# Peptides against a protein of PDB entry 6UG1, part 239

Target 1, 304 residues: chain A of PDB entry 6UG1
Amino acid sequence: SNEERKRRKYFHMLYLVCLMVHGFIRNEWINSKRLSRKLSNLVPEKVFELLHPQKDEELPLRSTRKLLDGLKKCMELWQKHWKITKKYDNVGLYMRTWKEIEMSANNKRKFKTLKRSDFLRAVSKGHGDPDISVQGFVAMLRACNVNARLIMSCQPPDFTNMKIDTSLNGNNAYKDMVKYPIFWCEVWDKFSKKWITVDPVNLKTIEQVRLHSKLAPKGVACCERNMLRYVIAYDRKYGCRDVTRRYAQWMNSKVRKRRITKDDFGEKWFRKVITALHHRKRTKIDDYEDQYFFQRDESEGIPD
Target 2, 301 residues: chain A of PDB entry 6UG1 as posed
Amino acid sequence: SNEERKRRKYFHMLYLVCLMVHGFIRNEWINSKRLSRKLSNLVPEKVFELLHPQKDEELPLRSTRKLLDGLKKCMELWQKHWKITKKYDNEGLYMRTWKEIEMSANNKRKFKTLKRSDFLRAVSKGHGDPDISVQGFVAMLRACNVNARLIMSCQPPDFTNMKIDTSLNAYKDMVKYPIFWCEVWDKFSKKWITVDPVNLKTIEQVRLHSKLAPKGVACCERNMLRYVIAYDRKYGCRDVTRRYAQWMNSKVRKRRITKDDFGEKWFRKVITALHHRKRTKIDDYEDQYFFRRDESEGIPD

## One batch from the design tools (peptide; made by RFdiffusion4, then SolubleMPNN)

Design b2_p27_8_s1 (from b2_p27_8, 10 letters changed)
Fold by OpenDDE base, seed 5:
Structure b2_p27_8_s1 (fold): chain B 304 residues (1-304), chain A 27 residues (1-27)
Amino acid sequence: as target 1 above (304 residues)
Amino acid sequence: EEYDYYHEVLEAAKEFGLEKIEELLSE
């Protein structure tokens, strides 16, 4: 019905805001000074020096290579720190079906929430799910004075799916679900003027995204609970930015059709949400990033 | 007590302020 379409669109918007707020709060928690002091001790001086290379005036790429090597070593150090990777309870922050949402709304069960103190303890001990692990990795890089962003791929329910029953039946549903991350890291490369993508936990990869990312879900089964639609970046100064364009090869032709920003109203609304979560002034880094996004939009062209 | 990220997200929204969320949705 038209009413059900409106309800699903509204719930998509509501849950998207809640997801973005969750990312904002986790980004605040990882700025903990107490946690920072503990995590900085995980990084030896030699690795710290690689994270902060001098500018090579002859070949700036050498400085980028040092930074990449430093990030690789940080990823290895983080794997040594992380003792227990818990499975997600149910589907974690992956996309729920409409049926699962309806069932969850009817459940009067008391659920435990993760308190800030429990989160900080989990990160400090190296015990938690993959999302907590990624968030802790971002905290470690920030503790080393690296300009690291927490990236969140927000998975609100698909408001474009009007099927009544969207039950996902599959023996490998969990494996397919967790194949690609919900959270990852970006690090600013001051030499190349680009963000470096780091997945320290899932794919254990570092990439300089040009046209496509390894973190973008591929295949029907993986996309059922992980649709690349809203990739949000949270920086150490409480900046909030939509970075979906970096990870979307087909932003205009495919991704936009599944976003609230498919129309002018949704675009304006989503800009308001981003603005409400963006608590810093614009910087030259934002200018370089916007220029990159512009070039990516021009290169994709208008879908035929 | 069962942990569910769905409820975690909703509780985080309450901590942030339901009024602020409602304001963002009303526009």
Scores: peptide ipSAE 0.597, ipTM 0.951, DockQ to the pose 0.831
Fold by OpenDDE base, seed 3:
Structure b2_p27_8_s1 (fold): chain B 304 residues (1-304), chain A 27 residues (1-27)
Amino acid sequence: as target 1 above (304 residues)
Amino acid sequence: EEYDYYHEVLEAAKEFGLEKIEELLSE
């Protein structure tokens, strides 16, 4: 019905805001000075020096290579620190079906929330789910004065799915679900003027995204609970930016159709939400990033 | 007590301010 379509769109918007706020709060928590002091001790001086290479005026690429090597070593150090990777309870922050949401709304069970103190302890001990681990990795890089962003792929329910029963086939669901991450890291490369993508936990990869990312979900089974639609970046200065364009190969032709931003109303609304979560002034880094996104939009073209 | 990210996300939204969320959704 038209009413069910309106209801699903509204709930998608509501839950998207809640997810973006959750990412904002986790980004504040990982800025903890107490946590920063503990995590900086995990990084030896030689690795710190690689994270902060001098500018090579002859070949700036040499400086980028040192930074990449430093980030690789940080991933290895992080794996040694992280002792226990817990499975997600249920589906974590992966996309729920409409049926699962309705069932959850009817469930009067008291759920425990993770307090800030418990989160900081979990990161410090190296015990938690993959999302906590990624968030802790971003905290470690920030503790080393690296300009690292927390990236969140927000998974609100699919408002374009108008099926009444959206039950998923259960058997291999968890392995396919967790094949691609919800959270990852980006690091600013001041030499190339680009963001470097880092997945320290799931795929354990570092990439310089040009046209496509390894972190973009591929295959029907993996896309059931992980649809690339809203990739939000949270920086150390409480900036909030939509970086979906980096990871979406087909932003205009495919991804936009599944976003609230498919129409002018949704675009204005989503811009208001981003603005409400963006607590810093614009920088030259934002100019370089916007220029990159513009070039990506021009290169994709308008779908015929 | 069962931990569920779905409920954590909703509780985090309450801590941020339901009025602010409602304002964002009222347009």
Scores: peptide ipSAE 0.590, ipTM 0.950, DockQ to the pose 0.843
Fold by OpenDDE base, seed 1:
Structure b2_p27_8_s1 (fold): chain B 304 residues (1-304), chain A 27 residues (1-27)
Amino acid sequence: as target 1 above (304 residues)
Amino acid sequence: EEYDYYHEVLEAAKEFGLEKIEELLSE
């Protein structure tokens, strides 16, 4: 019905805001001064120096290579720190079906929430799910004065799915769900004027994304609970930016059709949400990023 | 007590302020 379409669209918007707020709060928590002091001690001076290379005026690429090597070593150090990777309870922050949402809304059980103190303790001990681990990794890089962003792939239910029964075929193994991350890191490369993508936990990869990322979900089974639609970046100064364009190869032809921003109303609304979560002034870094997004839009072209 | 990210996300929204969220959702 038209009513069900409206209801699903509204719930998608509501849950998207809640997810974006969750990312915002986690981004505040990882700015903890107490946590920063502890995590900075995990990074030896030699690795710190690699994270802060001098500008090579002859070959700026040498400086980028040092930064990349520093980030690789930070991932290795993080793996040594992290003792226990817990499985997600249920589906974590992966996309729920409409049926699962309905069942969850009817569940009056009190659920335990992770408090800030418990989160900080979990990160400090190296115990938690993959999302906590990624968030802790971003905290460690920030503790080393690296301009690191927390990236969140927000997974609201698919408002374009109008099926009544959205039961996943029983074969959607936990392995297929967690194949691609929900959270990752980006690091500003001041030499190349680009964001470096870092997945320290899941794929354990560092990328300089040009046209596509390894972090973009591929295959039907993986896309059932992880649709690349809303990739949000949270920086150390409480900036909030939509960075979906970086990771979406087919933003205009495929991704936009699954976003609230498919129409002018949704675009304006989503900009309002981003603006409400963006608590810093614009910088030259934002200009370089917007220029990159523009070039990516031109390169994709208008879908036929 | 069972931990569920779905409920954590909803509780985080309450901590942020339901009024602010409602304002964001208002047409």
Scores: peptide ipSAE 0.602, ipTM 0.952, DockQ to the pose 0.859
Fold by OpenDDE base, seed 4:
Structure b2_p27_8_s1 (fold): chain B 304 residues (1-304), chain A 27 residues (1-27)
Amino acid sequence: as target 1 above (304 residues)
Amino acid sequence: EEYDYYHEVLEAAKEFGLEKIEELLSE
């Protein structure tokens, strides 16, 4: 019905805001001074120096290569720190079906929430799920004075799916679900004026994304619970930015059709949400990023 | 006690302020 379509659109918007607020809160928690002091001790001086290379005026690429080597070593150090990777108790922050949401709304059980103190302890011990691990990795890089962003792929329910029964059939549902991450890291390369993508936990990859990312879900089974629609970046100064364009090959032709921003109302609304979570002034880094997104939009063209 | 990220996200939103969320949804 038209009413059910309106209801699903509204719930998509509501849950998207809640997911973005969750990312904002986790980004605040990883700025803990107590955690920063502990995590800085994991990084030897030689690795710190690689993270902060001098500018090579002759070949800026040499400085970028040192930074990439430093990030690789940080990923290795993080793997040594992280002792226990817990599975998600359910689907974590992956996309739920409309049926699962309805069942969850009817469940009057008291659920335990993770407190800030418990989160900080989990990161310090190296015990937790993959999302906590990625968040801790971003905290470690920030403790080393690296301009690292927490990236979140927000997975609200698909408001374009009007099926009543959206039950997912399949024994391998968990493996397909966790094939691609929900959280990852970006690091600012001041030499190339680009963001470097880092997945320290899932794929264990470092990328300089041009047109394609390995973190973009591929295949029907993987896309059932992980649709690339809202990739949000949270920086150390409480900036909030939509960075979906970096990871979406087909932003205009495919991704936009699955976003609230498919129409002018949704675009204005989503800008309001981003603005409400953006707590810093614009910087020259934002100008370089916006220029990159503009060039990517021009290169994709208008879908026929 | 069962831990579920779905409920954590909803409870965190309540702590952030339901009024602020409603304001974001009303326009």
Scores: peptide ipSAE 0.595, ipTM 0.951, DockQ to the pose 0.802

Design b2_p27_8_s2 (from b2_p27_8, 9 letters changed)
Fold by OpenDDE base, seed 3:
Structure b2_p27_8_s2 (fold): chain B 304 residues (1-304), chain A 27 residues (1-27)
Amino acid sequence: as target 1 above (304 residues)
Amino acid sequence: KEYDPLHEVFEAAEEFGWEKIEELLKE
């Protein structure tokens, strides 16, 4: 019905705002001074120096290579720190079906939530799920004075799916779900004027994204619970930015159709939400990023 | 007690303020 379409759209918007607010608060927790002091001790001086290379005026690429090597070593150090990777007890923050949402609303189960103190302890001990691990990795890089962003791929329910029963009957559902991350890191490369993509936990990869990322879900099974639609970046200065364009190869032709921003109303609304979560002034880094997104939009062309 | 991060999402919404979220949703 038209009513059910409106209801699913509204619930998608509500869920998206709540996810984005969760990312904002989690980003604040990552900025803990107490946690920063503990995590800085994990990084030896030699690795710190690689994270902060001098500008090579002859070949700026040499400085980028040092930074990339430093980030690789940080991933290795992080793996040694992280003692226990918990599985998700459920689907975590991966996309739920409409049926699962309806069933969860009826479940009077008392869930345990992580308080800020519990999160900080979990990160400090190296004990938690993959999402907590990624968030802790961002905290470690920030403790080393690296301009690292927390990236969150927000997974609200699919408002374009109007099926009544949306149950997923897959035997390998968990393996397919966790194949790609929903949280990762970006690091600013001041030499190339680009963001470097870092997945320290899932794929254990570092990328300089041009046209596509390895972090973008590929295949039907993994896309059931991980739809690339809203990739939000949270920086150390409480900036909030939509970085979906970096990871979406087909933003205009495919991704936009599954976003609230498919129409002018949704575009204005989503800008309002981003603005409400963006607590810093614009910088030259934002100018370079917007220029990159513009070039990516021009290169994709107008969808037929 | 089962851990569901979705409950943390709703606690974060409460901490931010439901009134602010409702205002964001009225437009």
Scores: peptide ipSAE 0.681, ipTM 0.967, DockQ to the pose 0.873
Fold by OpenDDE base, seed 2:
Structure b2_p27_8_s2 (fold): chain B 304 residues (1-304), chain A 27 residues (1-27)
Amino acid sequence: as target 1 above (304 residues)
Amino acid sequence: KEYDPLHEVFEAAEEFGWEKIEELLKE
């Protein structure tokens, strides 16, 4: 019905705002000074120097290569620190079906939640799920004065799915779900004027995204619980930015159709949400990023 | 007790302020 469509759209918006607020608060938690002091001790001086290379005026690429090597070593150090990677008890922050949401609303079960103190302890000990691990990795890089962003792929329910029964029955559902991450890291490369993508936990990869990312879900089974729609970046200064364009190969042709921003109302609304969570002034880094997104939009073209 | 991070999402919404979220959802 039209009413059901309106209800699903509204619930998608509510869920998306709550996810984005969760990302904002989690980004505040990883800025903990107490945690920063502990995590900085994981990075030896030689690795710190690689993270902060001198500018090579002759060949800026040499400086980028040092930074990439530093990030690789940080990923290796993080793997040594992280003792226990817990599986998700359920679907984590992957996309729920409409049926699962309806069932959960009726479920009066008291769930355990992770408080700030528990999170900080988990990261400090190296015990937690992949999302906590990625968030801790961002905290470690920030502790080393690296301009690292927490990236969150927000997975609200698909408001474009009007099927009544959306139950996912599959033997490999968990394996397919966790194939691609929900959280990852970006690091600013001041030499190339680009964001470097770092997945320290899932794919264990460092990427300089041009046209496509390895972190973008591929295949029907992986996309059931992980639809690339809202990739939100949270920086150390409480900036909030939509970076979906980086990871979406087909933003205009495919991804936009699955977003609230498919129409002018949704675009204005989503801009309002981003603005409410963006607590810093614009910088030249934002100008370079917007220029990159513009070039990516021009290169994709308007789908015929 | 089962761990569900979705409940943390709603607790974070409460900490941020439901009134602010409702204002964001108003047309």
Scores: peptide ipSAE 0.682, ipTM 0.967, DockQ to the pose 0.913
Fold by OpenDDE base, seed 1:
Structure b2_p27_8_s2 (fold): chain B 304 residues (1-304), chain A 27 residues (1-27)
Amino acid sequence: as target 1 above (304 residues)
Amino acid sequence: KEYDPLHEVFEAAEEFGWEKIEELLKE
């Protein structure tokens, strides 16, 4: 019905805002000074020096290579620190079906939540799910004065799915769900003027994304619970930015159709939400990033 | 007790302020 379409759109918007707020609050938690002091001790001086290379005036690429090597070593150090990777008890922050949402709304079960103190303790001990691990990795890089962003792929229910029964066809194995991450890291490369993508936990990869990312879900089974639509970046200065364009190869042709921003109202609304969560002034880094997004839009072309 | 991060999402929404979220959702 038209009413069901309106209801699903509204619930998608509500869920998206709540997810984005969760990312914002989690980004505050990883800025903890107490956590920072503990995590800085995990990084040896030699690795710290690689994270902060001098500018090579002859070949700036050498400085980028040092940074990349430093980030690789940080991933290795993080793997040694992280003792217990917990599985998600259910679907974590992966996308739920409409049926699962309706069933959960009726479930008066008291769930356990992580308080800030519990999160900080979990990260300090190296115990938690993959999302906590990634968030802790961002905290470690920030403790080393690296300009690292927390990236969150927000997974609200698909408001474009108007089926009454949205049961997943078949046992979407836990393996297919977790094949791609929901949280990852970006690091600013001041030499190349680009964001470096870092997945320290799931794929254990570092990328300089040009046209596509390995972190973008591929295949029907993986996309059932992980649909690349709203990739939000939270920086150390409480900036909030939509970085979906980096990871979406087909932003205009495919991704936009499944976003609230498919129409002018949704674009204006989503901009309002981003603005409400963006608590810093614009910088030259934002200018370089916007220029990159513009070039990516031009290179994709108009969808046929 | 089972851990559901979705409940943590709603607790974060409460901490941020439901009134602010409702204002963001108003047309």
Scores: peptide ipSAE 0.682, ipTM 0.967, DockQ to the pose 0.866
Fold by OpenDDE base, seed 5:
Structure b2_p27_8_s2 (fold): chain B 304 residues (1-304), chain A 27 residues (1-27)
Amino acid sequence: as target 1 above (304 residues)
Amino acid sequence: KEYDPLHEVFEAAEEFGWEKIEELLKE
């Protein structure tokens, strides 16, 4: 019905805001000074120096290579620190079906939640799910004075899906679900004037995204619970930015159709939400990023 | 007790303030 369409759109918006707020608060938690002091001790001086290379005036790419090597070593150090990777007990923050949402609304079960203290302890011990692990990795890089962002691929229910949800097949669904991350890291490369993408936990990859990312879900099964629609970046200064354009090869032709920003109202609304969560002044880094997004938009062209 | 991070999302919404979220959802 038209009513159900309106309800699903509204619930998508509500769920998206709540996810983005969760990312914001989690980004505050990873800025913990107590955690920072502990995590800085995981990084030896030689690796710290690689994270902070001098500018090579002859070939800035040499400085970028040092940073990349430093980040690789940080991933290796993080793997040593992280002792227990917990599976998700359910779908985690992957996309739920509308049926699962309806069932959850009827479920009066008391769930356990992680408080800030529990989160900090989990990260400090190296015990938690992949999302907590990524968030802890961002905290470690920030403890080393690296300009690292927490990236969250927000997975609200698909308001464009008006089908009666068929039950997703359970066991194969989990493997396909966790094939691609929801949380990852970006690191500012001051030499190339670009964000470096880092997945320390899932794919264990570092990339300089040009046209496509390895972190973008591929295949129907993987996209059932992980649709690249809202990739939000949270920086150490409480900046909030939509970085979906980096990871979406086909932003205009495919991704936009699945976003609230498919129309002018949704675009204005989503800008309002981003603005409400953006608690810092604009910087030259934002200018370089916006220029990159502009170039990526022009290069994609108008969808045929 | 089962762990569901969706409940953490709602607790985060409460911590942020439901009134602010409702204001963001207003047309």
Scores: peptide ipSAE 0.681, ipTM 0.967, DockQ to the pose 0.913

